# Ledger of designs, part 90: peptides against a protein of PDB entry 4J2C

Target 1, 107 residues: chain A of PDB entry 4J2C
Amino acid sequence: MEDPFFVVKGEVQKAVNTAQGLFQRWTELLQDPSTATREEIDWTTNELRNNLRSIEWDLEDLDETISIVEANPRKFNLDATELSIRKAFITSTRQVVRDMKDQMSTS

## One batch from the design tools (peptide; made by RFdiffusion4, then SolubleMPNN)

Design b2_p25_7_s2 (from b2_p25_7, 15 letters changed)
Fold by OpenDDE base, seed 1:
Structure b2_p25_7_s2 (fold): chain B 107 residues (1-107), chain A 25 residues (1-25)
Amino acid sequence: as target 1 above (107 residues)
Amino acid sequence: SDVERYYKLLNDRVKEAKEKEEEKE
């Protein structure tokens, strides 16, 4: 039976990869004004924030699924290892998002 | 049920992802 958790996980990972690329460009634009236009800065900032918001939304629902499983584990065919992997993914992804947001807020 | 709630949460996100992909095409 297909578990859609992995589909959402994949989409989150894609968004993270996109955000990381945008964040890198965002950093470069702010560090070297000679390579930056206000238009590109605004576009990059907007796209980055949109991606981060999307990730955070998905992580909330993914985190809720963990709570649902833990509340009634016998209803789900998930072992402790898989649950741990899912938790680790959510935790690490939240940290990545938090790091980028912290940098944006202090720049 | 808990199972239904589990799948609804995830399927809603999957649906949204599909819609975004269609917009990119």
Scores: peptide ipSAE 0.597, ipTM 0.883, DockQ to the pose 0.909
Fold by OpenDDE base, seed 2:
Structure b2_p25_7_s2 (fold): chain B 107 residues (1-107), chain A 25 residues (1-25)
Amino acid sequence: as target 1 above (107 residues)
Amino acid sequence: SDVERYYKLLNDRVKEAKEKEEEKE
């Protein structure tokens, strides 16, 4: 049976890609108001926030799985390398989300 | 158990992801 961690990881990665696209559009809309409608700005902003929230939710659960594994490593077939990769993924993804959120809050 | 908690956490997210994809399509 496949480890569902990779499924969730994949979904997070997809959400990150989507968020990055939305963030880029959000930036473009703000940089050139003449080409932006209020409706598109609002839609893009809301979709972006929803995506970021979704990512954060998934990261919380992923992070908890790390804690569970570390508490009882013998119950799981995960080596140190894989665990490190998972931790790094969570950390780096959180940073990506934080960077986007920080830029959104300053505008 | 910890193993059950592990899979529940992940499977809940998988389920949610599937639902989102189905709604989007």
Scores: peptide ipSAE 0.596, ipTM 0.883, DockQ to the pose 0.923
Fold by OpenDDE base, seed 5:
Structure b2_p25_7_s2 (fold): chain B 107 residues (1-107), chain A 25 residues (1-25)
Amino acid sequence: as target 1 above (107 residues)
Amino acid sequence: SDVERYYKLLNDRVKEAKEKEEEKE
């Protein structure tokens, strides 16, 4: 049976890609108001926030799975390399989300 | 158990992901 961690990881990766696209559009709209409507700005902002929130929720659960595995490693077929990869993914993804959120909050 | 908790956390997210994909179809 496939480890569902990879399914969630994949969904997070897709959400990140979507968020990055929305973030790019968000920045473009704010940088050139002449090409932006309030409606598009609001829509883009809302979609972006929803995606980021979804990612953060997934990351919380992914992070908790790490804690569960580390608390009782003998119950799981995961080596140190895989755990390291998972931790790195969570950490780097959180950073990506944080960077976007920081820029949005300062605008 | 730890194993049950592990899978519940992930399967809940998988379920939500599937629901979102189905809504977009």
Scores: peptide ipSAE 0.595, ipTM 0.882, DockQ to the pose 0.911
Fold by OpenDDE base, seed 3:
Parts: sequence; C-alpha cells; structure tokens
Structure b2_p25_7_s2 (fold): chain B 107 residues (1-107), chain A 25 residues (1-25)
Amino acid sequence: as target 1 above (107 residues)
Amino acid sequence: SDVERYYKLLNDRVKEAKEKEEEKE
C-alpha cells in the first residue's frame, strides 16, 4: 500500500513554492512603494505568514512520524536511507522557512 | 498503537490538504 508520508511531503513542497512566491512579491512591494498599495502589502504579509505557519505545523507532524518509526522500527518497512532522506527534507525545509522569517523580521 | 498513530498523523494532514484544494476549485 502507498505511504501517505509522500502525499504530505508533496503538499509541504507545494506550500513552500507558494510561500516563496509570496515572499518574492512581499520584497517587491517593499522595494517599490509606487507599485504597492497598503491593502496588497497587508494581504501579502498575512498570506505569507499563514503559509509559513501551515508549513511549520506540517513539519511538526512529519517530524513526529520519524520519532514514531525510530521508536519501533520493526513495525515499519523503512530502511536507513529513506529515513535519512525524510529527516533531510524536514531539516532543509525548516531552514528555508527560517530564512524567510528572519528576513521579514529584519525589514 | 504506533502504526495507528503514524497513519493518523499523516491522514489528518492529507485530509486538510484535500479540503484546502477543494476550496480553491
């Protein structure tokens, strides 16, 4: 049977792409006020923050699945390579989110 | 059980994702 981990992973990846698009627009709006309305700035900022929060929530659940597997590996058919890939995805995605959040905090 | 917890965590997120996609359609 299919492992739903990959479905959630795919959704997180899509959410990251959406957040990166919003982040790009956010930077553009702040760099050129003549092309920006206060309404669009506020909307973009809120949508970006909501997307980042959603990603972080999904990553917490994905991270917990890793802990569950590692606590009782015999119950799951996952090798060390696959677990490493899953951990790397969570770690790298958290870093991407953190980078965007840090830039928003310094603006 | 551990297996039930594993699938519940993931299936809950899958369900949320499907609901969001349906709202966009």
Scores: peptide ipSAE 0.593, ipTM 0.882, DockQ to the pose 0.876

Design b2_p25_7_s3 (from b2_p25_7, 18 letters changed)
Fold by OpenDDE base, seed 4:
Structure b2_p25_7_s3 (fold): chain B 107 residues (1-107), chain A 25 residues (1-25)
Amino acid sequence: as target 1 above (107 residues)
Amino acid sequence: SDVEKYYKLLEERVEEARAREAARA
């Protein structure tokens, strides 16, 4: 039986990569409005927001799994190293999302 | 149980991810 945490982690990583690409395009569109169409701006903005929201939703449940494991570690085959890796992933990913959201809100 | 909660949360996210991928296809 595989641990589905890694599946979700992988999907979050995919979403992060997608969001980073969209964010880059978003910044480019805003930096040169003369070459940007309203359609692409709207599409990029919406897709970016959707991806960020998806990531945040996944991170909430991933974070809860950490709490569940820590509350009853005997029920899970996870060592301290793996748990630390999971925590670090959630923390760093939240920071990445927060940074993008902050930049979007100030623009 | 805690184990059931753990898997329920993650399985729901897996299903959601698959739904997103299917919608983009």
Scores: peptide ipSAE 0.531, ipTM 0.862, DockQ to the pose 0.900
Fold by OpenDDE base, seed 1:
Structure b2_p25_7_s3 (fold): chain B 107 residues (1-107), chain A 25 residues (1-25)
Amino acid sequence: as target 1 above (107 residues)
Amino acid sequence: SDVEKYYKLLEERVEEARAREAARA
């Protein structure tokens, strides 16, 4: 039976890619106002924030699954390696999101 | 049970992801 963790992981990865694209555009628009309209800036900003929020929501629940597994490991068929990979994914993704949010908040 | 909590939690996120995809379409 499929472990839905991987489904969510995949969706998070997709959302991260989307957010990174939006973030790049957001940066470009703010760096060169002559190429930007207020409408595009607002749209890009809102889309980016929405994507980041979705990612954070998913990561929160993914992180909780880690806690659930660690609280009762005998009930789950997960080895230490897989659990480490999951943790690393959550940690690294949170950092990516944090970096984008930090730059947005200081602009 | 913990297993039930695990799957329920993730399935809710899957449903949310599907909703996002539907909104983009």
Scores: peptide ipSAE 0.533, ipTM 0.864, DockQ to the pose 0.873
Fold by OpenDDE base, seed 2:
Structure b2_p25_7_s3 (fold): chain B 107 residues (1-107), chain A 25 residues (1-25)
Amino acid sequence: as target 1 above (107 residues)
Amino acid sequence: SDVEKYYKLLEERVEEARAREAARA
């Protein structure tokens, strides 16, 4: 049986990749107004925000699963290495999201 | 149970992810 954690993890990873692409385009549009339309700027901004919000939502629940596992480790077949990998994924992904959000808020 | 809570959280996120993908199609 597949652990659904990895399904969500995979979806988060895809969303991060999408967000990074949108963020790059967002940056390009703001850097060169001659190549930008208000419509594309608005669309890109909204899509980016939606992606980031989705990622944050997923990360909250992923983080909660860590707490659940740690509260009752005997009920789960997860070793310390896997748990560390999951924690690292959540932490690093939050950082990636935060970096994009910080840059958006200062622009 | 803790196991049920674990799967419930993740299953809800899986469903949401599927909904997002379906909306883009």
Scores: peptide ipSAE 0.531, ipTM 0.862, DockQ to the pose 0.845
Fold by OpenDDE base, seed 3:
Formats: sequence, C-alpha cells, structure tokens
Structure b2_p25_7_s3 (fold): chain B 107 residues (1-107), chain A 25 residues (1-25)
Amino acid sequence: as target 1 above (107 residues)
Amino acid sequence: SDVEKYYKLLEERVEEARAREAARA
C-alpha cells in the first residue's frame, strides 16, 4: 500500500506553488498601484492568507503523524532516514510559509 | 490505535487539500 503521507506531501507542495503564485501577484499589485484595484488586492490578499492557513494546518497534521510514528515505531515500516526526510519537508515548508507571512505583515 | 490515528489524520488532510484545489479550479 502507498503511504498516504506522500499524497498529503504532494498536495501541500501544490498548495505551496499556488500560494507562491498568489504571493507574486500580491507583490506586483502593491508595487504598481496604477494598474491595481483595491478589490483585486483584497481578493488576492484574502486568497493568499487562506491558502497559507490551509498549508499550516496540513503541516500540523503531518507533524503529528511523525510524533505518532516516533511514539510507536514498531507499528510502522519507516526508518530514520525517511523520518528525517519528512521532518525536513515540514521544516522547510514552514519556513517558506513563514517568509511569505513575514513579508505580508511588514508591508 | 496509533495506526488508525495515523491514517485518519492523513486521509482527512487529503480530503481537505483536494477540496480546496477543486474550489480554485
């Protein structure tokens, strides 16, 4: 059976790509007010924030699955290397989200 | 059980992720 962790991982990656696209548009709209409407700015901002929130929620559950595995490793066919990869993904993805959030909060 | 909890968490996230992707399409 395929481990559903990788399905969620893939979906998170897609969501990150979507968020990055929204973030890029958000940046463009704010940098060129002459071509931007407040309505589009608000829509983009809200969509981006909602997207980031969803990603963070996904990451929380992914993180919990790691805790579950580590609490009872004998019940799962996962070695230390795979767990390390999963942890690295969560950490790096959180950083990507954090970077976008930081830029949004300081602008 | 731990295994059940593991799969429940992941399956729930799969459903959520697919739902939001469908909403954006």
Scores: peptide ipSAE 0.534, ipTM 0.867, DockQ to the pose 0.771

Design b2_p25_7_s4 (from b2_p25_7, 16 letters changed)
Fold by OpenDDE base, seed 4:
Structure b2_p25_7_s4 (fold): chain B 107 residues (1-107), chain A 25 residues (1-25)
Amino acid sequence: as target 1 above (107 residues)
Amino acid sequence: SDVEKYYELLNKSVERRKKEEEEKA
């Protein structure tokens, strides 16, 4: 746990899980208005958007770290496998966020 | 340096999360 990348990665993963829960609730609230209050809809929407934005900020920082490592690999104790894992994490997480945002924009 | 930039980016994210958590508490 020496590399702070894993700390951020862990926080992002936790945030993604939280966002997915919020997104599920958001979907349920909009699917059945009789079981939803405007207050809960607004709260859920706000929390979800804030969470997604926070994730995106982290992904930008993480993505830049990749560029830094690739520009000067000798300065970092990272092998190609680990770098690939990091890239895959960023890419897949961006896709998850994008999918939720796309559905929110069309609803 | 590149190493410093690397850690600054990561620490920025960590601090942002800490701030967000403190605001909710």
Scores: peptide ipSAE 0.624, ipTM 0.905, DockQ to the pose 0.751
Fold by OpenDDE base, seed 2:
Structure b2_p25_7_s4 (fold): chain B 107 residues (1-107), chain A 25 residues (1-25)
Amino acid sequence: as target 1 above (107 residues)
Amino acid sequence: SDVEKYYELLNKSVERRKKEEEEKA
């Protein structure tokens, strides 16, 4: 049986990649209006925001799992290395999302 | 239990993602 954490992690990673692609397009559309329709701008913006929101929801759930494991580590087959990897993933992913959101809010 | 809570949280994310994918498909 696969640990669902890795399932969620994988989905978050895919979502991050998708968001980065959308963010790149969003940036391009705003930088060159001649290649941008209002429809595409709105679509891209909406898709990007939805994607980022989805990631944030997942990160909240993942973060809670860390707290649960740390509160009662004997109940879980997780070594210190894996726990650190999970924490690092959550932290770094939050940063990636925050960076995109910051740029969107200041545009 | 802690284990149950652990899986409930993760399954919540899985189900949410599944729902989103189904809606877009």
Scores: peptide ipSAE 0.621, ipTM 0.906, DockQ to the pose 0.814
Fold by OpenDDE base, seed 1:
Structure b2_p25_7_s4 (fold): chain B 107 residues (1-107), chain A 25 residues (1-25)
Amino acid sequence: as target 1 above (107 residues)
Amino acid sequence: SDVEKYYELLNKSVERRKKEEEEKA
């Protein structure tokens, strides 16, 4: 698409899916140590944290674009519906990331 | 300009992802 917002959105969505898979494995490894090696735990943890950090960086950039558009709406060809969808995506994605991070910090 | 800042932010994310993909390859 011409608007790079959708490119970033797509990449974030893929990263979220990857993180969810890593998080599931991370949970399984910690719940049943007999299925885990320290090497796999460390690898999974590292990959997950790196993935989440990357998502957070993108969300900060995406969120700032919203602020820019709302500060000067006449300079952009974005309607209220599209902005609402973008905001919802950022908010929901932040929540997903936060939930995983919270569980990792308490485990 | 505001429009320039908008695209700079998004392109920054695109380039970051590109770099990460290159590092994993």
Scores: peptide ipSAE 0.623, ipTM 0.907, DockQ to the pose 0.776
Fold by OpenDDE base, seed 3:
Structure b2_p25_7_s4 (fold): chain B 107 residues (1-107), chain A 25 residues (1-25)
Amino acid sequence: as target 1 above (107 residues)
Amino acid sequence: SDVEKYYELLNKSVERRKKEEEEKA
């Protein structure tokens, strides 16, 4: 039986890429009002916020799986190296999301 | 069990993403 953790990880990575694209557009719209409509600004802002929230939700689920595995790693056939990789992914992804959110809140 | 909960969490995420993709299509 394959571990679906990697499926979720892949989806989160895709979502991060999408969010970064939306964030870039959001920045461009605010930097050059002549090329921006209020409708596009609102749409982009809403899509970005929804995307970030969805990522955060997945990260919470992934983080909970870490806790479950750490209680008995051998039951899940996971070693310390794999757990470290998973933790690093969650931590780094949270930081990427936080950076975007911080910039949105100060702009 | 812990194993069941582990897979339920991950499958929940997968299904949520699947639903979101279907709604956007």
Scores: peptide ipSAE 0.618, ipTM 0.906, DockQ to the pose 0.861

Design b2_p25_8_s1 (from b2_p25_8, 15 letters changed)
Fold by OpenDDE base, seed 5:
Structure b2_p25_8_s1 (fold): chain B 107 residues (1-107), chain A 25 residues (1-25)
Amino acid sequence: as target 1 above (107 residues)
Amino acid sequence: MEKLREEREKKVEERRELLRKYYVE
């Protein structure tokens, strides 16, 4: 069985890209109310929040896999460099999500 | 909207199960 970490990682990356697109639109809609409908604002906001939530849930699961690997090094025998890359991905992605959430909460 | 929500929830559950089978079992 192949390591499913990369499957989830790929889904997270897709969700991040989608969220960033929605975030950009969200910013544009709020910047120019004359061209924005309430319906689009609400839809964009909702979709953005849903995407961010999806990312956060997946990151929690990925983070748990790290803990499991570190607790069972002989079972998985994962390369140290690979483990570092996985940790870095989770950390950096959490920061990206946090930045978007912070901006949304202060609007 | 409901179908979309259900699909999203299903995907999340499938991902979790996939990880569980590899890392926990």
Scores: peptide ipSAE 0.534, ipTM 0.852, DockQ to the pose 0.714
Fold by OpenDDE base, seed 2:
Structure b2_p25_8_s1 (fold): chain B 107 residues (1-107), chain A 25 residues (1-25)
Amino acid sequence: as target 1 above (107 residues)
Amino acid sequence: MEKLREEREKKVEERRELLRKYYVE
């Protein structure tokens, strides 16, 4: 069985790209109400929130895998470099999500 | 709308199960 970490990582990366696009549109709609409908604002907001939540759920699961690997290093045989890359991905992605959420909460 | 929500939840559960099979079992 192949390590499914990479599958989930790929899905998170796609979701981040989608969220960033939605966030950009969200900011544009709020900055220029003349080009925005209530329906599009609501749709964009809801899709963005749903996407961010999806990312957060996956990151929680990925973070748990790190703990499992660290507790059982011989079972998974991951080197320090690979583990560092995985940790960095989770940390940086959480920050990206947090930044978008913070901006949404203040608008 | 309910169908969309259920589909999203199903996907999350499937991803969680995929990880569980490898890392926990």
Scores: peptide ipSAE 0.532, ipTM 0.849, DockQ to the pose 0.760
Fold by OpenDDE base, seed 3:
Structure b2_p25_8_s1 (fold): chain B 107 residues (1-107), chain A 25 residues (1-25)
Amino acid sequence: as target 1 above (107 residues)
Amino acid sequence: MEKLREEREKKVEERRELLRKYYVE
């Protein structure tokens, strides 16, 4: 059986890309009220929040896999470099999500 | 709207189960 970590990682990456697009639109709508309808603002905001939540949930699951691997090194026999890459992905992605959330809460 | 939410939640659960089968079992 292949390691499903990469399947979930791929889904997270897609969700990040989607969120970044929504975030960009969100900022544009707020910067130019003449082009913004209440419906689009609400839709964009909700979709963005939903995507960010989805990412956070997946990251929690991925982070748990790290803990499991570290607790059972003989079972999984993962390369230390690979494990570090996985950790870095989770950390960096969390930062991306946090940055968007911080900007949304400030405005 | 509700259907979309349910579908999203289902996908999350499916991915979670996929991870569980490999890492826990």
Scores: peptide ipSAE 0.533, ipTM 0.850, DockQ to the pose 0.771
Fold by OpenDDE base, seed 1:
Structure b2_p25_8_s1 (fold): chain B 107 residues (1-107), chain A 25 residues (1-25)
Amino acid sequence: as target 1 above (107 residues)
Amino acid sequence: MEKLREEREKKVEERRELLRKYYVE
């Protein structure tokens, strides 16, 4: 079996791109009420929240894999550079999600 | 809405199972 980390990573990356698009639209809708319907606002908000939640679930799972690998180095024998890249991806993605959530919570 | 929610939950479960098979078992 090949390492499924990259499958989930790829899905997270796609979800981030989708969320960023939704976030941009969300911002536009709130800034221009004349072009915004309640239905679109609600839909965009819900889709954005759902995407962010999905990302957070996947990041939690990915983060757990890091813990498992670090606890069992002989079993997985991952390259140190690769492990660092995985950690950096999780950290940076969490920050991207956090930034969007912070802006949503203050609006 | 319910179908969409179920689909999202299914995806999460499938991904978790995929990771579990490799990392936990």
Scores: peptide ipSAE 0.529, ipTM 0.850, DockQ to the pose 0.779

Design b2_p25_8_s2 (from b2_p25_8, 14 letters changed)
Fold by OpenDDE base, seed 5:
Structure b2_p25_8_s2 (fold): chain B 107 residues (1-107), chain A 25 residues (1-25)
Amino acid sequence: as target 1 above (107 residues)
Amino acid sequence: MEELEKENEERTEERRKKLKEYYVD
């Protein structure tokens, strides 16, 4: 059986890329109100928030797998390097999401 | 479960089942 961790990881990565694009557009729209419609602002904001929520949910699932692996090292036989990479992915992705959310909340 | 996840409940549940099958079972 293939490790489903990588499937979820891939989907998170795609969602992050999408969110970053939406965030950029969101920033542009708010910087020049004369070129922005209320409809596009609302749409962009909503899509961005939805993507961020999706990412956060997936990260919780991935984080749980880490705990399970650490509690059962002999079952999975993951080396320290791979486990470190998985942890780093979750940590760094959470930071990316947090940064976008912080900027949105202060605007 | 957030509203977005409810909209994609079928896909989300399938993924979670796979995670559970691999990591828990």
Scores: peptide ipSAE 0.488, ipTM 0.825, DockQ to the pose 0.478; fails the geometry check
Fold by OpenDDE base, seed 2:
Structure b2_p25_8_s2 (fold): chain B 107 residues (1-107), chain A 25 residues (1-25)
Amino acid sequence: as target 1 above (107 residues)
Amino acid sequence: MEELEKENEERTEERRKKLKEYYVD
């Protein structure tokens, strides 16, 4: 059986890319309200929030797998570098999400 | 249940099953 961690990781990465695009558009819409329709603002905002929530949920699942692996090192026998990469991915992705959420809440 | 969770309930459940099967079982 293939490690499903990478499947979820891949989906998180795709969601991050999507969120970054939506965030950029969101910023553009707020910078020039005269050209922004209420419809596009609402759609962009909602899609962005949904993507961010999706990412956060997946990160919780991934974070749980880390705890399981660390509690059962012999069962999984993961390379130390691999484990570090997984942890770093979760940490850095959470920061990316937090930064976008912070900017949205202060606008 | 949050709308996002509701919308993706089936996919989310399948993924959780896979994670559980690999990491817990």
Scores: peptide ipSAE 0.485, ipTM 0.823, DockQ to the pose 0.506
Fold by OpenDDE base, seed 3:
Structure b2_p25_8_s2 (fold): chain B 107 residues (1-107), chain A 25 residues (1-25)
Amino acid sequence: as target 1 above (107 residues)
Amino acid sequence: MEELEKENEERTEERRKKLKEYYVD
């Protein structure tokens, strides 16, 4: 039986990759207005915000699994290393999202 | 529920069921 944590983790990673690409384009459009149309700016901004929101939602689901495992250690028997890896993924991903959101709010 | 996942509600709900089956049931 496969742990569905990895399925959600994979989808989060895909969304992060997409968001990073959109964020890069977003910064390029703002840095060179001569190459930026209103249509592309609006599309990029909306897609970026949607991806960031999707990531945050999935991270909540992943974070809940951590709480369940920690509350029921005998049921899952995850070692400290695996649990640390899962927590680190959630923490680092939240930081990546926060960094992008902070830059968007100041631009 | 965020808008993007709401547009793909069937996939999202199935994934949530799998999480519940593994972690809660």
Scores: peptide ipSAE 0.482, ipTM 0.823, DockQ to the pose 0.429
Fold by OpenDDE base, seed 4:
Structure b2_p25_8_s2 (fold): chain B 107 residues (1-107), chain A 25 residues (1-25)
Amino acid sequence: as target 1 above (107 residues)
Amino acid sequence: MEELEKENEERTEERRKKLKEYYVD
């Protein structure tokens, strides 16, 4: 069986890209309300939040896999470098999400 | 435009099952 970590990682990456686009639109809508409809603002906000939530959930799942691997090294025998890459991905992605969430909460 | 998890709930569930199967079972 292929390691499903990569499937989730890929979907997280897609969600991040989507969220970044939505975030950009979100900022534009709020910067010039005269050119924005309430419907688009609400839609963009909701979609953005949903994407961020999705990412966070997936990151939790991915993080759990890390814990499982580290707790069972003989079972998985994962390369240390690969494990580091996985951890780095989770950490950096969490930061990206955090940055967007922080800006949303302070706006 | 929609998030992947909402777009395909079945896919999401299958993915979760695979994670469990691979890492837990």
Scores: peptide ipSAE 0.492, ipTM 0.832, DockQ to the pose 0.496

Design b2_p25_8_s3 (from b2_p25_8, 15 letters changed)
Fold by OpenDDE base, seed 2:
Parts: structure tokens; sequence; C-alpha cells
Structure b2_p25_8_s3 (fold): chain B 107 residues (1-107), chain A 25 residues (1-25)
């Protein structure tokens, strides 16, 4: 069986890219209300939140795998560098999500 | 909207199952 970590990682990356696009549009809509319809604002906001939620859930699952690997190093025998990269991905992605959420909550 | 939500949820579920099969079982 192939390690599914990078499958999920890939899906998270896709969701991040989508969220970043939605976030950009969200900021544009709020910066110039005259060009924004309520429908687009609501749609954009909703889709953005949905994507962020999806990312957060996947990150929790990925983070759990890290804990499992560290608790069972002989079973998985992951390279230390690879494990570090996995951890860094989770940490950095959480920060990206947090930044967007923080800006949304203060608007 | 509903179909999109449903698809997203199902895909997420599949990902969780993949991880579970490999890391937990």
Amino acid sequence: as target 1 above (107 residues)
Amino acid sequence: MEELRKKREEESKKRREMLKKYYVE
C-alpha cells in the first residue's frame, strides 16, 4: 500500500490555492462595495469558509499521522528529513489559513 | 450548492479513510 500522506497533502494544496483566490476576490468586493452584489459577497464568503474548513480538517488528519509515525518509528521508518518537511507543511499551511481567518474576523 | 457541499464532504471522507487504512490499521 502506498503512503497516502501526499495524496491528502495535494488536496490541501489545491484547497489553499482555491481559498487564496476566493480571499483575493473577497477583499476586492469589500474594498469597493459599489462593484459588489450581495449575492457574490455571500457566495464568495461561503465558499471561502468552506475551503478553509476543509483545509483545517485535512491538516488535523495529517497532523495525527505525524503523531502516529513518531510513536511508531520502526513501523514506518520515515526519513527524518521527510518527516520534517511534513511537519513544516502542516505548520505553514495552518498559518496561511489563520491569516485569512483573522482578516475575515476583523472585517 | 448542496451538490458541491456533498462532493466536498465525500472526498474528505475518502481521504480520512485512506489515512486510517495506512496509518491506523
Scores: peptide ipSAE 0.587, ipTM 0.889, DockQ to the pose 0.753
Fold by OpenDDE base, seed 3:
Structure b2_p25_8_s3 (fold): chain B 107 residues (1-107), chain A 25 residues (1-25)
Amino acid sequence: as target 1 above (107 residues)
Amino acid sequence: MEELRKKREEESKKRREMLKKYYVE
């Protein structure tokens, strides 16, 4: 069976790209109210929150796989470098999400 | 909007199931 980690990783990456686009629009709408409608603000905000939530959930699942692999090294035989790459992806992605959430909460 | 939300949730569940099948089972 093929390791599905990269499949979920890919979906997270797509969600991050989507969230970043929504975040950019969210910022633009708040910076120039003359170009914003209540409907677009609400839609953008909701979609952004939904995407961030989705990312966080997937990251939790991915993080759990790390723990499982580390607890069962002989079963998975995962290369140490690959494991580090996976951990780095989770850490960096969490930071990206946190940065957006922090800016939303202070706006 | 509800359809979009539902689709997102279902896709998330599928991903979770894939991980479970490989890493837990």
Scores: peptide ipSAE 0.590, ipTM 0.891, DockQ to the pose 0.764
Fold by OpenDDE base, seed 5:
Structure b2_p25_8_s3 (fold): chain B 107 residues (1-107), chain A 25 residues (1-25)
Amino acid sequence: as target 1 above (107 residues)
Amino acid sequence: MEELRKKREEESKKRREMLKKYYVE
């Protein structure tokens, strides 16, 4: 059986790209109210939050796999380098999401 | 909106299941 970690990782990456696009639009709409409608603001905000939530959920699942692998090293035979890459991805992606959420909460 | 939300939820469930199948079972 092929390790599905990379599949979920890929979906997270796509969701991050989508979220970043929505975040940019969200920022633009709030910067110039004359060009923004309440409908677009609400839609953009909702879609952004939905994407961020999806990412966070997938990251929790990925993080759990790390714990499982570390608890059962002989079963999975992952080398230290690959495990480090996986951990780094989760950590960096969480930071990206947190940065967007922090800016949304202060606006 | 509903269709998009539904799609996201279903895809998320599938991802959770494939991870569980490989790592937990």
Scores: peptide ipSAE 0.588, ipTM 0.890, DockQ to the pose 0.756
Fold by OpenDDE base, seed 1:
Structure b2_p25_8_s3 (fold): chain B 107 residues (1-107), chain A 25 residues (1-25)
Amino acid sequence: as target 1 above (107 residues)
Amino acid sequence: MEELRKKREEESKKRREMLKKYYVE
């Protein structure tokens, strides 16, 4: 069986791109209400929140795999470089999500 | 919205199950 980490990583990356697009639109809608309906604002806000939550779900699962691998090194035999890449991905992606959430919470 | 929500949840569940099968079982 192939390591499913890469499948989930790929889905997270796609979801981040989608969220960034929604976030940009969300920002535009709030900066100029004359260009938007309340329906679009609500839809964009909800879709953005749902996407961010989905990303966070996957990141939690990915983070758990790291803990499992580190607790069972002989079972998985992943090299330090690969683990570092995986950890960096989770950390950087969490930061991207946090930045968007912080801006949403202050608006 | 309901269908989209359901789809996201189902996909997330599938991914979680894949990870569980490989890393836990």
Scores: peptide ipSAE 0.583, ipTM 0.889, DockQ to the pose 0.830

